# Peptides against a protein of PDB entry 5EIB, part 14

Target 1, 366 residues: chain A of PDB entry 5EIB
Amino acid sequence: VDLEPGTMDSVRSGPFGQIFRPDNFVFGQSGAGNNWAKGHYTEGAELVDSVLDVVRKESESCDCLQGFQLTHSLGGGTGSGMGTLLISKIREEYPDRIMNTFSVMPSPKVSDTVVEPYNATLSVHQLVENTDETYCIDNEALYDICFRTLKLTTPTYGDLNHLVSATMSGVTTCLRFPGQLNADLRKLAVNMVPFPRLHFFMPGFAPLTSRGSQQYRALTVPELTQQMFDSKNMMAACDPRHGRYLTVAAIFRGRMSMKEVDEQMLNVQNKNSSYFVEWIPNNVKTAVCDIPPRGLKMSATFIGNSTAIQELFKRISEQFTAMFRRKAFLHWYTGEGMDEMEFTEAESNMNDLVSEYQQYQDATAD
Target 2, 366 residues: chain A of PDB entry 5EIB as posed
Amino acid sequence: VDLEPGTMDSVRSGPFGQIFRPDNFVFGQSGAGNNWAKGHYTEGAELVDSVLDVVRKESESCDCLQGFQLTHSLGGGTGSGMGTLLISKIREEYPDRIMNTFSVMPSPKVSDTVVEPYNATLSVHQLVENTDETYSIDNEALYDICFRTLKLTTPTYGDLNHLVSATMSGVTTCLRFPGQLNADLRKLAVNMVPFPRLHFFMPGFAPLTSRGSQQYRALTVPELTQQMFDSKNMMAACDPRHGRYLTVAAIFRGRMSMKEVDEQMLNVQNKNSSYFVEWIPNNVKTAVCDIPPRGLKMSATFIGNSTAIQELFKRISEQFTAMFRRKAFLHWYTGEGMDEMEFTEAESNMNDLVSEYQQYQDATAD

## One batch from the design tools (peptide; aimed at target 1 G337 M341)

Design b1_p11_3_s1 (made by RFdiffusion4, then SolubleMPNN; from b1_p11_3, 3 letters changed)
Fold by OpenDDE base, seed 4:
Structure b1_p11_3_s1 (fold): chain B 366 residues (1-366), chain A 11 residues (1-11)
Amino acid sequence: as target 1 above (366 residues)
Amino acid sequence: SKPVKSAPVAP
């Protein structure tokens, strides 16, 4: 789905374009112009019914529909505005199904789109209410990984999207291979989401290694485990040491010892015990899949529900407030039929979410 | 000006 045709043509002409049904390419002509309101109330609203018709058709063809997975950006107009409209409409029609998202958070390191904080804040407001689980894929963190860890002097969208694809492949491992922990979206939500609003995940991937260092690095279970819990490997720009883990899932891939995995996972929890809440017993879950990723002998994927995710929301809120207090660029949104009240409600709900994470961070076992 | 996409920038 897109509000521009050129992205669909690029997917269709790409190496995997034939995997998608031609009739499932739904696209507009005008684009959202990086405006959430165009995505949500105008251009996106004109296209949403055609998308819902495809969603219904594909849902009816499923023997057992678990839920939906959306991949979108929160900085743009289409992914943010139309993506959240689509989430709302699907949630209204399928209230008992899991809504999962891969939500790409904006960063001024990656885009000069000045209104990204508005698009992100308006999107987060919708995601808090209408999703069951959201992977926060933060362009700030992706840029920093590319630059610092991968040693890419000038990161590209291709380099960032490589990390996104590795993450998505990692977190979906349990859904794609039989006999795994969290083998369905609902089991993932039950294990990862202790409170309905606190469903924003910090993803991480290991190994992350620069091209020049790949030949010198051993891939071992201890190194994967250590790197997976390193703040520098988090694909959300948060330090887990500034918060507490509510829940964690670790997905190992490749041929390895289960005993060694369990020993290393216990060791990393014990070393980081101050960064876990004590009132959620058995809050770390581990899965091992014998099938490695393409081109790797082994990998580990991390999913963290941490109160440190508030650092990401605070960053967006600070950027939002800096513009909104001056009413900067609001005429682009109000001209599409939005009220300034919707901006204030979205800011309030995101600040409430930050406060909720802080309350659970400071909570002790009674 | 109307917002537009840019390429990744160095900090």
Scores: peptide ipSAE 0.017, ipTM 0.543, DockQ to the pose 0.029
OpenDDE base, seeds 1, 2, 3, 5: peptide ipSAE 0.013, 0.015, 0.013, 0.016; ipTM 0.528, 0.549, 0.541, 0.565

Design b1_p11_3_s2 (made by RFdiffusion4, then SolubleMPNN; from b1_p11_3, 4 letters changed)
Fold by OpenDDE base, seed 1:
Structure b1_p11_3_s2 (fold): chain B 366 residues (1-366), chain A 11 residues (1-11)
Amino acid sequence: as target 1 above (366 residues)
Amino acid sequence: SKPVVSPAVAP
């Protein structure tokens, strides 16, 4: 789905364009112009029914519908505005199904779009209310991984998207292969989300290795475990050491010893015990899939629900407040039929979310 | 430097 035809033509002409049904390409002509309100109230609202018709048709064709998975950007107009409109409409029609998202967070390091803080804040407000699980893919963290860890002097969108693809493949492993931990979206939510609003995950992937060092790196369970818990490998721009993990899932892929995995996972928890809440028993879950990813002998994927994720929301909130206090660019949103009150409500709800994470960070076992 | 748009893979 897109409000621009050019993106859809690129997907269709790409090496995987033929895996999608032609009838499932739904697109507009005008685009959203990086405006959330165009995506949510005007251009996106004209297209949403055509998307919902496709969603219904595909849902009726499922033997067992678990839920929905959306991939979108929060900085743009289509992914943010129309994406959150779709989430709302799907939630209304399928209230008993899981809503899962891969939400790409904007960064001034990656984009020059001035209104990204508005689009992101308005989107987060919708995600807090209408999703069950949200993977926070932060463009700032992706850029820093590409530059610092992968030693890419000039990271491209292709390099960032490669990390996103590896992570999405990792976190969906248990959904795609039978007999795994979190084998369905509902079980994932039960294991990862102790409080309904605190459903924002920081993902990570290992191994991440520069091209120059790839030939010299051994792939071992200890090294994967260490890298997976390293703050520099988090795909959300927050430091886990500034917060506490509520819940963690680790997904190992490849042929390895289950005993060695369990030993290393226990060791990393014990070494980092101060960074876990003590009042959630068995809050670290581990899965091992014997099928490695393409081109690797083994990998590990991390899913963390951490109170440190508030650093990401604080960054967006600070950028939002700086613009909104001056009503900068607001006329572009109000001109599409949006109320100024929706900005204040979205800011308030995101600040409440930050306060909730802080409350559970400061909570001790009695 | 900011990320550059990957050149469209020539067909």
Scores: peptide ipSAE 0.006, ipTM 0.412, DockQ to the pose 0.016
OpenDDE base, seeds 2, 3, 4, 5: peptide ipSAE 0.000, 0.005, 0.000, 0.000; ipTM 0.394, 0.397, 0.398, 0.406

Design b1_p11_3_s3 (made by RFdiffusion4, then SolubleMPNN; from b1_p11_3, 5 letters changed)
Fold by OpenDDE base, seed 2:
Structure b1_p11_3_s3 (fold): chain B 366 residues (1-366), chain A 11 residues (1-11)
Amino acid sequence: as target 1 above (366 residues)
Amino acid sequence: SKPVKSAPIPP
């Protein structure tokens, strides 16, 4: 789905364009112009019914529909505005299904789009209410990984998207291979989301490899375990050491000893015990899949529900507030039928979410 | 050069 035809043509002409049905390419002509309101109330609203018709048809063809997976950007107009409109409409029609998102967070390190803080804040408000599971993929963290860890002097969108694809492949491993922990989206939600609003995940991947890096460094289980808990391997720009893990899932891939994995996972929890809440028993889940990623002997993917994710929301809120106090560009949103109150409601809900994460960070066992 | 997304297209 896109509001611009050129993106769809790029996907269709790409190496995997033929895996999608031609009728499932739904697109507009005008684009959203990086405006959330165009995505949500005008251009996106004209296209949404055509997308819902495809969603219904594909849902009816499923033997067992678990839920929906959306991949979108919160900085643009289409992914943010139309993406959140689709989430709302799908949630209304399928209230008993899991809504899972891969939400790409904007960063001034990666984009010069001035209104990204508005698009992100308005999107986060919708994600708090209408998603069950959101993987926070932060363009700031992806850029910092490419530059600092992968030593890429000039990170490209191809390099960032390689990290995204590796992470998405990792977190979906249990859904794609039989006999795994979290074998369905609902079991993942039960294990990862202790409180309904606190469903924003910090993903991580080890080993970190750039697109075209042929040096498959064979890592050991101890090295993979240590890298998964390193803040430098997190795809969200927050430090887990500034918060506490509510829940963790670790997905190992490749031929390894389950005993060695359990020993290393226990060791890393014990070393980092101050960074876990004490009042959620058995809050770390581990899975091992014998099938490695393509080109790697082994990998590990991390999913963290951490109160440190508030650093990401604070960064967006600070950028939002600095623009909103000046009423900068508001006429582009209000001209599409938005009220100024929707901005203040979205800011308030994001600040409430930050306060909720802080409350559970500071909570003790009674 | 940073990967630059296009600036918002003014209406």
Scores: peptide ipSAE 0.028, ipTM 0.617, DockQ to the pose 0.031
OpenDDE base, seeds 1, 3, 4, 5: peptide ipSAE 0.020, 0.013, 0.014, 0.024; ipTM 0.573, 0.545, 0.534, 0.626

Design b1_p11_3_s4 (made by RFdiffusion4, then SolubleMPNN; from b1_p11_3, 3 letters changed)
Fold by OpenDDE base, seed 3:
Structure b1_p11_3_s4 (fold): chain B 366 residues (1-366), chain A 11 residues (1-11)
Amino acid sequence: as target 1 above (366 residues)
Amino acid sequence: SKPVKSPPVAP
């Protein structure tokens, strides 16, 4: 789905274009112009029914529909505005199904789009209410990984999207291979989301290795375990050491000893025990899939529900507030039929989410 | 000017 045709043509002409049904390519002509309100109330609203018709058709063809996965950007207009409209409409029609998102958070390091803080704040407001699971993929963290860890001097969208793809492949491993932990979206939610609003995950992927260092790196369970818990490896721009893990899932892929995985996972928890809440028993889950990712002997994917994720929301809120206090660019949103009150409501709900994460960070066992 | 999508830039 896109509000521009060129994205669909790129997917269709791509190496995987044939895996999608031609009728499932739904697209507009005008684009959202990086405006959430244009995605949500005008151009996106004109297209949403055609998307819902496809969603219904595909849902009816499923033997067992678990839920939905959306991949979108919160900085743009289509992914943010139309994406959240689509989430709302799907949630209304399928209230018993899991809504999962891969939500790309904006960063000034990656984009010059001045209104990204508005689009992100308005999107987060919708995601808090209408998603069950949201993977926070932060363009700031992706850029920093590319630059600092991968030693890419000029990171490209291709480099960032490679990290996104690796992460998405990692977190969906248990859904794609039988007999795993979190083998369905609902089991993932039960294990990862202790409180309904606190469903924002920090993902991480290991191994991440610069091209120059690949030949010197052994891939071992200890090294994967160490790297996936390293703050520099988080694909959300927050430091886990500034918060507490509510829940964690680790997904190992490749031929390895389950015993060694369990030993290393216990060791990393014990070393970092101060960064876990003590009042959620068995809050770390581990899965091992014998099938490695393409081009690797082994990998580990991290999913963290951490109160440190509030740093990401605070960054967006600060940027939002700096513009909104000046009423900068609001006429682009109100001109698409949006009310100024929706900005204040979205800001409030995001600040409430930050406060809720802080409350559970400060909570002790009785 | 309308906001536009830019490629990644140096910090």
Scores: peptide ipSAE 0.024, ipTM 0.560, DockQ to the pose 0.028
OpenDDE base, seeds 1, 2, 4, 5: peptide ipSAE 0.013, 0.015, 0.014, 0.019; ipTM 0.573, 0.564, 0.509, 0.561

Design b1_p11_4 (made by RFdiffusion4)
Pose (drawn by RFdiffusion4):
Structure b1_p11_4 (pose): chain A 366 residues (1-366), chain P 11 residues (1-11)
Amino acid sequence: as target 2 above (366 residues)
Amino acid sequence: PPLHVPKKSPP
């Protein structure tokens, strides 16, 4: 789905472009120009029922639908504006299905548009209310990993998407292969989301590799465990050691000692017990899958529900406030008939989300 | 054309 027609061509000319159902391409003529109001209201509304028809058709041919997963950026107009409209319409029509999103957060280091904080805040407001799980993929973190760790002086979207694709493969492994833990979206959500609004996850993985060089050696289980908890290996630009984990899911892929995995996971939990909330006993679940990802014999994937994610929302909120105080470009949004109060509503909801993460960060069992 | 939505009151 895109409002921009040129997106259809690039996907089709891609390696697996012909494998998609031709009828499932749903596109507009213009597209939103980084205007969330265009995406949602104006233009997305024009296009949205066509998308829902396709969604309904894919759903009726499902033996037992688990739910939906949406990939989109929060900084633009279409993936953000229309994407959250689609989520709201799907929530109305399929209220008992899990909604899961892979949402990319904007960063000034990657994109040169100052309205991106507007678009992201209006979107975060929708996701807080309407999604069950959201993987926070931070362009800030992706750029820093490429620039500082992978030493890529000028990171491209291809460089960033290599990190995203490795992460998405890792976090969906329990859904795609036989296993006991978090095997479906609802079971994963029950294990990861203690409070409905706090469903923004911090993904990480090890080893971090630059695409096309080179290899190995394969990591030891200790090396994998330590790296997958490292702040430098997170896809969200937050220091996990600045907050506390409410819940964690760890996924080890490849051939390895299940006993050694157990010992290392127990090791990181009790050496660093102060970083795991004490009022959620046994809040770290571990899954092993025998099939490694491409190019690797061993890998680990980390999924964290950490109070430290408030740093991501504080950064967006500060940029949003800096722009919204001066009312810059606000007429671009209200020109599409959007209420200015929707900006205030979204800002308040995001700041409420930050306060809630802090409340549980300071909470004690006593 | 632009689509208009109902307006909200300040809290």

Design b1_p11_4_s1 (made by RFdiffusion4, then SolubleMPNN; from b1_p11_4, 5 letters changed)
Fold by OpenDDE base, seed 5:
Structure b1_p11_4_s1 (fold): chain B 366 residues (1-366), chain A 11 residues (1-11)
Amino acid sequence: as target 1 above (366 residues)
Amino acid sequence: KPVKVPKKKPK
């Protein structure tokens, strides 16, 4: 789905473009112009019914519909505005199904789109209420990984999207292969989300290796385990050491000893025990899939529900507030039918979410 | 072409 036709042509002409049904390409002509309100109330609202018709048709063809997975950007107008409209409409029609998102958080290091803080804040407000699971994929973290870890001098959207694809492949491993922990979206939610509003995940991936170092790096279970808990491997720009893990899932892929994985996971948990809440028992879950990702002998994917994710929301809130106090660009949103109150409500709800994460960070076992 | 919200002019 896109509000710009050229995106669909790029997908169709790209590698694997033929795996998608032609009728499942729903697109507009005008685009959202990086405006959440155009995505949510005008251009996106005109297209949403056509998307819902496709969603219904594909849902009816499922033998066992678990839920929905949306991949979108919170900085743009289509992914943010129309994406959150679509989430709301799907949740209204399918209230018993899991809503899972891969939400790409904007960063001023990656994009010069001045209104990204508005689009992100308005989107987070919708995601708090209308998703059950949200993977926070932060363009700031992706850029920092590409530059610092992968040694890419000028990271491209292709380089960032490669990390996104690796992360998405990692976190969906349990859904795609039998006999895994969190084999369905509902079990993932039960294991990862102890409090309904606190459903924002910090994903991480290992190995992260520069092209020049790939040939010299051994891939071992200890090295994967150590790297996946390193803050530099997090796809969200927050330091887990500044918060506490509510829940963790680790997904190992490749031929390895389950015993060695369990030993290393216990060791890393014990070493980092101060960064876990003590009042959630058995809050670390581990899965091993014998099938490695393409081009790797083994990998590990991390999913963290950490109170440190508040650093990401605080960053967005600070950027939002700095613009909103000046009423900068508000006429672009109000001109599409938005009220200024929707901005204040979205800011308030995101600040409440930050306060909730802080409350659970400071909570002790009774 | 859809009018994109103006990028900040580089200073």
Scores: peptide ipSAE 0.047, ipTM 0.697, DockQ to the pose 0.036
OpenDDE base, seeds 1, 2, 3, 4: peptide ipSAE 0.036, 0.037, 0.041, 0.041; ipTM 0.667, 0.679, 0.684, 0.693

Design b1_p11_4_s2 (made by RFdiffusion4, then SolubleMPNN; from b1_p11_4, 4 letters changed)
Fold by OpenDDE base, seed 4:
Order: sequence, then structure tokens, then C-alpha cells
Structure b1_p11_4_s2 (fold): chain B 366 residues (1-366), chain A 11 residues (1-11)
Amino acid sequence: as target 1 above (366 residues)
Amino acid sequence: GPVKVPKKLPP
């Protein structure tokens, strides 16, 4: 789905364009112009029914519908505005199904679009209420990984999207291969989301290796485990050491010893015990899939529900507040039918979410 | 192309 035709044509003409049904390409002509309100109330609202018709058709063809998976950006107008409209409409029609998202968080390091903090804040407000699990894929973190870890001097969207694709492949491993931990979206939610509003995940992937160092790096279970828990490998720009893990899932891929995985996972938990909540027993889950990702002998994918994710939301909130106090560009949103109150409500709800994370960070077992 | 929001804040 897109509000611009050119993106759909690029996907259709791409190496994998044939895997999608032609009738499942739903697109507009005018785009959202990086405006959440155009995505949510005008251009997106004109297209949403056509998308819902496709969603219904595909849902009816499922023998066992688990839920929905949306991939979208929160900095643009289409992914943010229309994406959250679509989530709301799907939630209304399928209230018992899991809503899963891969939500790309904006960063000034990767985009010059000044209104991204508005689009992100308005989107997070919707995601708090209408999703069951959200992978926070933060362009800030992706840029830093590309620059610092991968040694890319000028990271591109292609470089960032490579990390996104690796992460998406990693976290969906258990859904694609039988007999794994979190084999369905509902089990993932049960294991990862102890509190309904606290459903924002910090993903991570290992190995992350620069091209110049690939030839010198052995892939071992200890190295994967260490890298997976390293703050520099988190695809959300937060330091887990500044918070506490509520829950963790680790997905190992490749031929490895389950015993070695269990030993390394125990060691990393013990080493980092101060960064876990003590009142959620057995809050680390591990899966091993014998099938490695393409081009690697082994990998590990991390999913963390950490109170440190509040650092990401605080960053967006600070950027939002700095613009909103100046009423910068508000006329672009209000001109599409938005009220200024929606901005204040979205800011308030995101600040409440931050406060909730802080409350559980400070909670002790009595 | 579609009207996009400005990349820079007005002065």
C-alpha cells in the first residue's frame, strides 16, 4: 500500500515483485506529502476502504488467521498517517486478532523532514492504543550501527533497510519454521508483553560485522550472545543499562549446541542481572532454529521489552515539544481537518507511556 | 510532485 504510485511500480518491477498478487497493490496518486493528517484524514481516508477490501479477502482465505503485520515508517505521511488509520480500522473489524507492527522511528540523522516528530508522536499515540506488539526499528540506531559498527562513512537508506530486513527475518523465524518458541503472534505477545501498553520492543541482530572485519571474525555462540546483548547492537536508540528488561526473547539460527546456547544465555543473564526486573520469573526465552539465514552460518536475533525504550520516546517528545511550542507547521495539519488538541493528546499519551515504563523500572519485589 | 512539507523550519 502507498499513496504514491512510483513505490508500487518499483516493488512490482523488483526482483520479488511477482510474489505479490497484482490485485493486492493498492495505491493513491497524490501522496501524503510527509503529512500525517493527509495520511490519516484526507488522501489516506480515500484509499483505506480499498485496502480493507483486500485485507478482508486475504483474511477470508486464511485457514487460521493469527493477526496482522504492518511495516511502516513513522516519519512520513503515508506510513504514519495512513498506516495508523489502517491499524485502527483493522482493530475495529478484528478486535480478537493480534496487531503486530514494524515501526520505523524517524531520526534527523537520516532525514531532513522537519515534521517527522509530529508524524511520529501522532503515530505512537495510535500504536499505544491499537497494537499488541510493536518492533521499534529506530533510524537513529540503524544509522549509528551502519556508521560505527559496519564502518559505513555515509550510510544510505539501502544500508539501513538491509538491517531492517535482517531484523524482520530474524524475529519472524519462529513464525516461519515449525516447533519453535513463539510459534504464533499470540504466544509472542503472552511471552513478551506483561502489561498491555508496554508492547514496544527493542530488536537486535547478530552478527553485525564490517566488510573489512568479516574475514577475521569467527561466528561462535558466545560471540553472538555477547553482541546480541550489547547496547551498540540494539536497533532502538536506547541503552538497556539505563533501564530494566521486562522480557527478552533470543532466536538463534544455524547448527549449534542447544547446551552451549543455554549456558551462554544463562551467563549473560547472570552478568546483566541488575538490568532485569526481579519480579517477572523466567522472563528470558530462547529458541534455536537449525536453518541459518542466507549467507551466514549462524545468527542471533534479540527481542527486548525494556524500560530503557523510554529514551526513544523522550527523544521524539523533546523534538515534538520544541516544534509544537512554536506552532511550527501546524497549519499543514489543521488544514487537513486536524485539531490542535490531537497533538496535545498524543504528546500526553506518549508522556504517560514514558511514566509507565519508569514506574516499572523503579518497581521492586516487595 | 505532491506538495511536501518543508524540510527546514521557517526562520
Scores: peptide ipSAE 0.032, ipTM 0.711, DockQ to the pose 0.044
OpenDDE base, seeds 1, 2, 3, 5: peptide ipSAE 0.023, 0.022, 0.031, 0.022; ipTM 0.622, 0.620, 0.680, 0.627

Design b1_p11_4_s3 (made by RFdiffusion4, then SolubleMPNN; from b1_p11_4, 5 letters changed)
Fold by OpenDDE base, seed 4:
Structure b1_p11_4_s3 (fold): chain B 366 residues (1-366), chain A 11 residues (1-11)
Amino acid sequence: as target 1 above (366 residues)
Amino acid sequence: GPVKVPKRKPP
């Protein structure tokens, strides 16, 4: 789905374009112009029914519909505005189904779109209410990984998207291969989301491999485990050491000893025990899939529900506030039928979410 | 192309 046709043509002409049904390509002509309001109330609203028709058709073809998975950006008008509209409409129609998202957080390091803080804040407001689990894929973190870790002097969207694809592949491993931990979206939510609003995940991946780079290093289970818990491997620009893990899932892929994995997971948990809440028992889950990702002998994917994710939301909130206090570019949104109240409500809800994370970070068992 | 919101001024 897109509000611009050129994206669909690129997907269709791509190496995997044939895996998608032609009738499932729903697209507009005008685009959202990086405006959440165009995505949500105008251009997106005109297209949403056509998307819902496809969603219904595909849902009816499912023997056992678990839920929905949306991949979208929060900086652009289509992914943010139309994406959150779709989430809302799908949730209204399928209230008992899991809503899962891969939400790409904007960063000034990656994009010059000045209104990204508005689009992101308005989107996060919707995601707090209308998703059950959200993978926070932060362009800030992706850029920093590309620049600092992968030594890419000028990270491209292609470089960032490679990390996104690796992360998405990692976190969906258990859904794609039977007999694993979190084999369905509901089990994932049960294991990862102790509090309904606190459903934003910090993903991580090891090894970090750039697009077109050869893997020179053979990784061991200890190295994978260490890298997976390293803040530098997090796809969200948060330091887990500044917060507490509520829940963790680790997905190992490749031929390895389960015993060695369990030993290393115990060791890393014990070493980092001060960064876990003590009042959630058995809050670390581990899966091992014998099938490695393409081009790797082994990998590890991390899913963390950490109170440190508040650093990401604070960053967006600070950027939002700096623009909103000046009423900068508000006419682009209000001209599409939005009220300034929607901005203040979205800011408030995101700040409430930050406060909730802080509350649970400071909570003790005593 | 579609009318897009302004880009950041370079610092």
Scores: peptide ipSAE 0.081, ipTM 0.742, DockQ to the pose 0.037
OpenDDE base, seeds 1, 2, 3, 5: peptide ipSAE 0.025, 0.076, 0.067, 0.033; ipTM 0.623, 0.731, 0.727, 0.618; seed 1 fails the geometry check

Design b1_p11_4_s4 (made by RFdiffusion4, then SolubleMPNN; from b1_p11_4, 6 letters changed)
Fold by OpenDDE base, seed 1:
Structure b1_p11_4_s4 (fold): chain B 366 residues (1-366), chain A 11 residues (1-11)
Amino acid sequence: as target 1 above (366 residues)
Amino acid sequence: KPVKIPKKKPK
């Protein structure tokens, strides 16, 4: 789905364009122009029914519908505005199904779009209410990984999207291969989301190695485990050492000893015990899939629900507040039918989410 | 042409 035809034509002409049904390419002509309100109330609202018709048709063809997965950007107009409209409409029609998202967080280091803080804040407000699980993929963290860890002098969108694709492949491993932990979206939610509003995950993928060091590095279970818990490996720009893990899932792929995985996962929890809440028993889950990812002997994928994710939301909130106090570009949103109150409500709900994460960070076992 | 919200000009 897109509001611009050129993006859809690029997907259709791409290496995987033939795996999608032609009728499932739903697109507009005008685009959202990086405006959330165009995505949500005007251009996106004109297209949403055509998308819902396709969603219904594909849902009826499923033997066992678990839920929905949306991949979108929160900095743009289509992914943010139309994406959150689509989430709301699907939630209304399928209230018993899981809503999962891969939400790309905007960063001023990666994009020159001035209104990204508005688009992100308005989107987060919708995601808090209408999703069950959200993977926070932060363009700032992806850029920093490309530059610092991968030693790329000038990271491209291709380099960032490579990390996104590896992460998405990793976190969906249990859904795609039988006999795994979190084998369905509902089990993932039960294991990862102890509080309904606190459903924002920091993902991570290992191994991450520069092209120059790949030749000399043995991939071992200890090294994968150590890299996966490293703050520099998080795909969200927050430091887990500034918060506490509510829940963790680790997905190992490749031929390895289950015993060695369990030993290393126990060792990393014990070494980092101060960064876990003590009042959620058995809050770390581990899965091993014998099938490695393409081009690797083994990998590990991390899913963390941490109170440190509030650093990401605080960054967006600070940027939002600095623009909103000046009413900068506000007329572009109000001119599409938005009220100024919707901005204030979205800011409030995101600040409430930050306060809720802080409350559970400071909570002790009584 | 769809009116795109301005990008920051690189200084």
Scores: peptide ipSAE 0.071, ipTM 0.742, DockQ to the pose 0.035
OpenDDE base, seeds 2, 3, 4, 5: peptide ipSAE 0.026, 0.057, 0.060, 0.047; ipTM 0.636, 0.721, 0.730, 0.717

